Peptides against a protein of PDB entry 5HOI. Designs and how they scored, part 3

Target 1, 351 residues: chain A of PDB entry 5HOI
Amino acid sequence: FRYMPFSPAGTPFGFTDRRYLTMNEVGYVSTVKNSEQYSITVSFFDVGRFREYHFEDLFGYDLCFLNEKGTLFGQSKTGQIQYRPHDSIHSNWTKIIPLQAGERITSVAATPVRVIVGTSLGYFRSFNQFGVPFAVEKTSPIVALTAQNYRVFSVHYSQFHGLSYSLSELGTSSKRYYKRECPLPMSLPNINSDMKKDANLDYYNFNPMGIKSLFFSSYGDPCIFGSDNTLLLLSKWRSPEESKWLPILDSNMEIWKMSGGKETTDIHVWPLALAYDTLNCILVKGKHIWPEFPLPLPSEMEIRMPVFVKSKLLEENKAILNKKNEIGADTEAEEGEEDKEIQIPVSMAAE

## One batch from the design tools (peptide; made by RFdiffusion4, then SolubleMPNN)

Design b1_p8_2_s1 (from b1_p8_2, 5 letters changed)
Fold by OpenDDE base, seed 5:
Structure b1_p8_2_s1 (fold): chain B 351 residues (1-351), chain A 8 residues (1-8)
Amino acid sequence: as target 1 above (351 residues)
Amino acid sequence: MSLKEAIS
């Protein structure tokens, strides 16, 4: 297995010279390859609050994390990291993370108060926002990181134990664990189903875990969005015995509902953030499951637990149609090929 | 059951 650099909602180059390094509710970071150099642009959704900026990247940054205060960049092979505040008041800083032979930085995260670096050997390195180190801890190999304030959600992978997660709080003096290397019930990409489309092979070569993104909700709950397009939320994480992953949105089911029950193979959800009861996302149209250029405007999807099976909805709609046909048998069948949109009952709006 | 009640 090869550990790849992961950034939240990052996209591959594919056959292009450009990709997104990361995107979330704050904005999106793009990189364009120009010969041996890269041009990085940091763009924002709130153009009134933030100013877009660009710079030349001579290092080939392949890791990125964006927050409201700055952007963290990393180079997975060299161990170089750079933090760029969005304001002109705070200075940029650069640091080299010491890496062993064959070690890679696999993920980076930044909050206004913490910087976190995770590696393929399971080195967890914590810093303040100025790059002052707090601690180095040895964990299982890290494949993804996100952080909010002092909290860190880490995803780990081992060949023997599969996926695990940790939830920790990085105080000033000590790291507190709420969860430590607990099993993560996320499905890995299935080579036989997900990789049958050549367009998906490039994505899974870029991101072999199929983690499209991970973030904290507006309530501070860890969220993860996998290759199955299901949003998982960690509920009750303060109570170790009661903590569970909830499938709070099946985005494929929601797209299917929005299409009137038509199988759409050309619409994909790309997750950005969870704000209250809505998933902020990009609706991707086309062959690729990831956003291309230009980036579409963000969309909101209401969260709904997937209580309804597609088969039951189709059976119920067939039963309603059959009952209508039994009652309506006496009026002349004008065979208008009305594209029978599956009326999804309004009662499936969660109260 | 609101999402808030399911998460709480």
Scores: peptide ipSAE 0.010, ipTM 0.578, DockQ to the pose 0.038
Fold by OpenDDE base, seed 2:
Structure b1_p8_2_s1 (fold): chain B 351 residues (1-351), chain A 8 residues (1-8)
Amino acid sequence: as target 1 above (351 residues)
Amino acid sequence: MSLKEAIS
């Protein structure tokens, strides 16, 4: 196992000179390799609110976090981080994170008020938006971070204990835990099933945990989207005894529904954010499970608890077809065997 | 129970 740099919805280079460092509801950060240098572009979905900008990256930033106020960059091996406000009013700042031998920055997160750095040795470093340090804590090895305002969702990995998560609030004087290194019930990529396609091998070499993204919902709930394409939401996290992970969307099931019950292997959901009851995502068409260039426009997918089994829906549709054929036996209308799209019952909208 | 109530 190797700790790899993780950024939310980041993509591998694959066989290309370009990749997305990160993307979310605000926008997307791309990097293009040009010899020994990189050109970074910070692009936005709201072109009326934000102006796209680019710069030359001499450091080879492999970590990124985008928010509404700026972009945090990190270099996993050197420990360099840079914060770039989107506005020209605030100055960019750079800092070197001290790393031990073999330590890597594995994830970075930034909010308008906090900067967080997580490492492969479990160093959790917190800063304000100006790069002034607050604290250093040692946790289990960090593999992913996201943050919203003062809250941090961290994913940890141990070879002995698997995946765990923490939910914390970074006040001015202290860190509060809502959850501390609790088991994370997310499936890891299965080498034997998921890596059978060479196109997936590149992705899992880039992201061994298969975490496509993690974010906070618009309601401030931690969300994670794994290799199984299931969106997990941490509900009731304020009540430690009631807190649970909810599988609020099976995106493979939703793609199957949208395809009229046809098996599709060339459409993939790439998660950006959860806004209210909709997953903001990129619908990726092709061999790769990640978006290529140019980036497609974001799509919205309504969240739905996976209450229905695919086999049961197929049986119910067969039963409806058989009943229609029994009632229709008296009218010889040769309506051709058009591939009758599976009518998904409207009642699958959970009221 | 709405999805909102299940999340809440």
Scores: peptide ipSAE 0.011, ipTM 0.594, DockQ to the pose 0.038
Fold by OpenDDE base, seed 1:
Structure b1_p8_2_s1 (fold): chain B 351 residues (1-351), chain A 8 residues (1-8)
Amino acid sequence: as target 1 above (351 residues)
Amino acid sequence: MSLKEAIS
C-alpha cells in the first residue's frame, strides 16, 4: 500500500495528458501536462455566478479542493500549498508545509474560513483562509479530507485497524470532536473483482482506497462514496451513541433499475455532491469508471435506501412472466423476443 | 421509516 494524494472526485491521467484535480457542485478543476509544466483551469457549473480562470503551474499540483470562495492547491511531495480566491479582491497566497522524510500531503480541504492539510504521517494542520496557522495535531495517517464551514470530515488509514473517520469542528480557540478515529464501515477495493478490469487498475493505482468522493450534504452531514458505488451518510452525528452510517444510495442498483434490469458495465456514477435528497453526479459512459474530457453535464439521482434484492425482483418478474405465459398459451405465440424490461413496481420506487 | 426519518 502507498499513501497517494487524494482530492474529492479527482481523476487519473490514464493514457491522456489531462485529468480533473477535483470536482463538486461548484465546478471542476482540470490540469493539462505541458512538457515539464502544467496548465490548470478552474471551471464552474454556474457560469453566471463565476468566471472561469486558468494559470500556469510550475509546481505540479496533485491536490485540489474547490469551494464557492476559492481553490486550494497542494503538491504532495514538496509540501507547497496555494490558495486562490475566485474574486480579485483577495490575494493569492502560497505556503510550504514542512514535511518529514517520506511524508506526503495526502489531502487538503478549504472552506471560506478554514484551510486544512492532512499527511501520510497523520499531521493535521489547520489555517484560516489567509494561511495563518491555528494548530498542528498528530492523528492516525490521513487519506482523505473534506470540510464545510468550520466542520472537517477526515478519513484515516492504519495497516492494523483499517479505515477510520473523524468529525471535528475548528472553532477560533479549540478543535471539538464529534467523532474521533471511529471505525468507518466502508468496503475497500476488492483486488479480485474491482482490479480484474485493466481499466480499473489505473484508477486503483491512483486511488488505492477507492474513495471516489467525500463531502458534506446540504444539511451538513458527512457523506462518502467508495469503490462499491454506495453513498454512505453519517446520521445523528451530534448524538455520539445514536450516530450511524446509512447506505442511502446503491448507485449500481439505480443504474440497473434505469436500464430496465439489464446488467450495464459501461455506465458509472461519479459523485459530486448531495443536495437535499438528490445525489448530484456525472453519469460516465465508457470503459473508464471516471469522467474524461469534455465533462458531461451533471445529473441528479434520487436517494433511495437499497431495500430491494436484485435476485428477488428477478424471481418475482420471472413468476409474473410464467403466469402470463400460462394464461396466454391459447393465442399464437409470435416469438417476438420482446426484451421484456423488468417493470419495477412503482410502489417499490416510493418507499 | 422514511429516509427523512432515518436521517433526522
Scores: peptide ipSAE 0.011, ipTM 0.591, DockQ to the pose 0.037
Fold by OpenDDE base, seed 4:
Structure b1_p8_2_s1 (fold): chain B 351 residues (1-351), chain A 8 residues (1-8)
Amino acid sequence: as target 1 above (351 residues)
Amino acid sequence: MSLKEAIS
């Protein structure tokens, strides 16, 4: 197993010279190979609020986190991090994170008030927005980070224990844990099924955990979107005994419904954020499960707990079709191969 | 239980 640099909704280069370093509800950060250099562009969805900017990257930043105030960059091997405010009022700052032999920065996160660095050895480093260090903590190896305000959602991986998560608050004086290295009930990529397609192999080589993204909801609940395309939300995390992961969206089921119950393999959900009851996402059409260039416009997908079984809906529709054919057998209606769309119950239809 | 009640 190899710890890879993770950024929320980051994409591989694949066979291209470009990739997304990260994307979320604020915008998207792209990098383009230019000989021995990279050109980074920070783009925004709200073009009225933010101005796109670019810079030359001499370091080869492979980690990124975008928020409403700035962009954090990191280089996984060298330990260099850079914070770039979107405004010109605050200065950019650069820092080198001390790394041990073989240690990598695996994830970075930034809020308007905190910068977090996680490593393959499980060093959790916290800073303020100006790069002033607060603390260094030793945890299980960190594979992913996200943060909102003072809260941090961290995903850990051990070869012995699998995936775990922590939810913490980085106050001024101390770190509080709401959850500390608890089991994360997320499916890992299945090497035998998911990696059979060359297009998926490139992605899972880039992101072995299959974590497409992780974020906090608009309500401040930790969310994670894995290789199974299920959005998990951590409910009731303030109450340790009541805290549970909720599968609030099966995006494969929703795409299947949107397709009239046809199996499709060319439409993919790429998660950005959860705003109230809607998943902000990119609908990716094509061979790759990740968005290419140019980035499609974001789409909204209503969250729905997967309470329905696809097989039952197919059986019910077959039974309805058979009854229609029994009643219609007395009318010589021409066998038009009417593409018999599965009647999805109105309560299940995406408007 | 509404989705909102399940999340809350």
Scores: peptide ipSAE 0.011, ipTM 0.582, DockQ to the pose 0.037

Design b1_p8_2_s2 (from b1_p8_2, 4 letters changed)
Fold by OpenDDE base, seed 5:
Structure b1_p8_2_s2 (fold): chain B 351 residues (1-351), chain A 8 residues (1-8)
Amino acid sequence: as target 1 above (351 residues)
Amino acid sequence: MTLKEAIS
């Protein structure tokens, strides 16, 4: 297994010279390869609040985390990190993270108050927003990080134990764990099903865990969106015994509902954030499961627990159609090939 | 049951 650099909602180059380093509710960071150099652009969805900026990248940053105050960049092999505030009041800072032979930075996260670096050997490094170090901790190998305020959600991978997660709070003097290397019930990409489309092979080579994104909800709950296109939310994480992962959205099911029950293979959800009861996402159209250029406008998808099985909905709709045909047998039905859109019962609107 | 009630 090879640890790859992970950034939330980052995309591969594929056959292009450009990719997204990261994207979320704040904006998107793109990089364009020009010979041996890169041009990075930091773009925002709220163009009234933020100004787009670009710079030349001589280091080949392959890690990124965007927040409302700045952008953190990292180079997985060299250990270089750079924080760039969006305002001109605060200075940029650069630091080299010491790496052992074969160690990689696998993920970085930044909040307005903390910077976090995770590595393939499980070094968890914490800093303030000015790059002043707090602590170094040895954990299981880190594959993904996100952070909100003082809280950090970390995903770990071991060849022996699979996926685990930690939820911690980085105070000034100490790290508190709410969860420490607990099993993460997320499905890994299945080589036989998910990689049969050549277009997906490039993505899973780029991101072998299939974690499209991870974030905190607007309520401060850890969220993760895997290769199965299911949004998982960590409920009741303050109560160790009651804490559970909830599948709060099956995005494939929601796309299927939106298509009138047609199997769409060309529409994909790309997660950005969870705001209240809506998933902010990019609806990707085409062969690739990731957004290309230009970036489509964000869409909102209402969260619904996947209580309904697709098969039951198809059976219920067939039963309704059969009952209509039994009652309507006396009227000469002109066989208009009306594309019978599956009427989704209004009772699937959340009360 | 609102999402808020399911998460609480």
Scores: peptide ipSAE 0.012, ipTM 0.600, DockQ to the pose 0.039
Fold by OpenDDE base, seed 4:
Structure b1_p8_2_s2 (fold): chain B 351 residues (1-351), chain A 8 residues (1-8)
Amino acid sequence: as target 1 above (351 residues)
Amino acid sequence: MTLKEAIS
């Protein structure tokens, strides 16, 4: 296993000279290889609120986190981080994170009030938005970070314990844990199924954990979207005994429904954010499970707990079709092999 | 249980 730099919804280069460093509800950060340097572009979905900007990256930033106030960049090997406010009022700042031999920055997160750096050795470093350090904590190896306001959702990986998560609040004086290195019930990529396709191999080489993204919902609940394309939400995290992961969306099930019950292999959900009851996502069409260039417009997918079983829906639809054919058998109309769309119950149809 | 009740 190798710790790789992770950014929310980041994409690999693949066979191209360009990739997304990160994307979320605010926008998307792209990087393009240009000889020995990179060109980074920070783009926004709300073009009325934000102005796209670009800069030359001489460091080869491989970590990124975008928020409404700025962009945090990191270089996993050198330990360099840079925060770039979107406004011109606040100055950019750069810092070198001290790394031990073989240590990597594995993830970075930034809010308007906090900057967080996680490493492959489990160093958790916190800063304010101006790069003033608060604390260094030793945790299990960090593989992913996201943050909202003062809250941090961290994913940890140990070869012995697998995936765990922490939910913490970075106050002014101390870090509070709501959850500390609790088991994360997310499936890891299956080498035998997920990596058989060359297109997936490039992705899992880039992101061995298969975490497509993690974010906080609009309600401030930790969300994670893994290789199984299931959106997990941490419910009731304020109550240690009541806290549970909810599978609030099986995106493969939703794609299957949208496709009239046809197995599709060319449509993929790329998660951006959860706003209320809708997953903001990119619908990716093609061989790759990640968005290419240009970025498609975001789509909304209503969250639905996966209560229904595909097999049962197929059986019910076959039974309905057989009844229609029995009733229709008295009229010799040679109505052709119309693509008999699976009638999804109205309560399950996307409006 | 509504989705809202399951999340809350």
Scores: peptide ipSAE 0.012, ipTM 0.562, DockQ to the pose 0.037
Fold by OpenDDE base, seed 2:
Structure b1_p8_2_s2 (fold): chain B 351 residues (1-351), chain A 8 residues (1-8)
Amino acid sequence: as target 1 above (351 residues)
Amino acid sequence: MTLKEAIS
C-alpha cells in the first residue's frame, strides 16, 4: 500500500496533461502540466461572487482544498503548503511542513479560521488562517481531511485496523474530539471487481481508498462518498452512543431510476457537496468515473435512503403490467413493445 | 419521518 495525496473530488491526470486538484460547491481547481511546471486555475461556480484566477506553480502542488475565502495548496513530498486568499486584500503565505524520511502530506484542509495538515505517519498539524501553528498531534496515519469552520473530519488508515475516522473541533486553546479513531464502515475498492476496467485502474492508483470526496453537509454533518457510490452521513455525532453512519444515497440506484430501470455503465456521479436534502454533483458521462474537461455544470440529486430493492421494483412493475393486460384484454390496441420504462412509484419520494 | 428527521 502507498499513501497517496488526497484532495476532495480530485481527479487523476490519466492520459492527459490536466486534472482537477479539488472541487466542491464553491468551485474547482485545475492544474495543467507544462514541461517541468504547472499552471493552476481556481474557478468558481458563482461567477458573480468570485473571480477566476491563475498562477504558475513551480512546486507541483498535488494537494488542494478550496473554501469560500481561499485555496490551500500542498506538495505531498516536499511538505510545502501555500494559502491563497481569493481576495487581493489578504496576502498569500507559504510554509514548509517538516517531514520525516518517507513521510508524505496525505491531505490538507482549510476553513476561513483553520488550516489542517495530515500526514502518512499520522501527524495532525493545525494552524490558523495566517499559518500560525496551534498544535501537532500524533494519530493513526491520515488519508483524508475535510473541515468546516472549527470542525475537522479526518479519515485514518491502518493495515491492521482498516479505515477509521475522527471528528474534532479545533478551539483556540484545545482540541475536542466528538469521535476519535472510530471504525469507518466504508468498503475499500475491490481490486478484482472494480479494476476489471482499465479506466478504473488509473483512478484507484491515484486514490487507493476510493474516497471520491468527503465534506460537511450544510447542517454540519460529516459526509463521505466512497467507491461504492454511496453517500454516507454521520448522524447524531454529538451523542457518541447514538452516532451512526446513514447511507443516505445510493447514486447507482438513483442513476438506475433516472434511466427508467436500464443498466447504465457510462453515467457516474461525482460528488461536490450536500446542501440540505440534495447532493450537489457532476454527472459524468463516459468511460472514466471522474469528470474531464470542460467540467459539466453541477447537478442536484435528491437524497434518498436505499430502502428499495431493485429486484422488488422489477417484480412490482411486472405485476402492474400483468394487471393492465388482464384489464385491457377487451381492447385490441396493438400498442407496440416500446421499451416500457419502469414506472418508479411516486411513493419512493420519502415523505 | 422525513429524511431530515431521520438525520437529526
Scores: peptide ipSAE 0.011, ipTM 0.586, DockQ to the pose 0.038
Fold by OpenDDE base, seed 3:
Structure b1_p8_2_s2 (fold): chain B 351 residues (1-351), chain A 8 residues (1-8)
Amino acid sequence: as target 1 above (351 residues)
Amino acid sequence: MTLKEAIS
């Protein structure tokens, strides 16, 4: 296993010279290889609120986090981080994170008030928005970070314990844990099934944990979207005993329902954010599970807890079809091969 | 693009 740099909804280069470093509800950050250099573009969905900007990257930033106030960049091997405010009022700042031999920055996060750096050795470093350090904590190895305001959602990986998560609040004087290295019930990529599709091999080499993204919902609940295309939300995290992960969307099931029960292999959900009851996402059409260039417009997908088992729906539909055929066998009606759309009960159709 | 438009 190798710790790879993770950024929310980041894409691999694949066979191209360009990739997305990160994307979310605010926008998307792309990088293009230009010989030994990179050109980075920070683009926004709200073009009325924000102005796109670009710069030359001489460092090869492989980590990124975008928020409404700025973009944090990181270089996993050198330990360099840079924060770039979107406005011209605040100055850019650069810092070198001290790394041990073989240590990597694995993830970075930034809010308008905090910058967080996580490493492959489990160093959790916190800063203010100006790069002033608050603390260094030793945790289990960090594989992913996201943050909202003062809250941090961290994902950890141990070869012995698998995936765990922490939820913390970074005050000015202290870190509070709501959850500390608790088991994360996310499915890991299955090497035997998911990697046999050549199109996915590049992605899982880029992101071995299969974490497509993680974010806080608009209500401030930690969300994670894994390789199984299920959106998990951490419910009731303020009550340690009541806290649970809810599978609030099976995106494969939703695609399957909307296709009339046809197996579609060329449509993929790429998660951006959870706003209220809708997953903001990119609908990716093609061989790759990640968006290519140009980026499609975001789509909204209503969250629905997976109550229905696909096999039962298929059995019920077969039973309905068989009953229709048994009743219809006495009437020689030339019912043409009408495309037997699986009648998904109206209660399951998205309005 | 709606999911319906992406599937069609």
Scores: peptide ipSAE 0.010, ipTM 0.611, DockQ to the pose 0.537

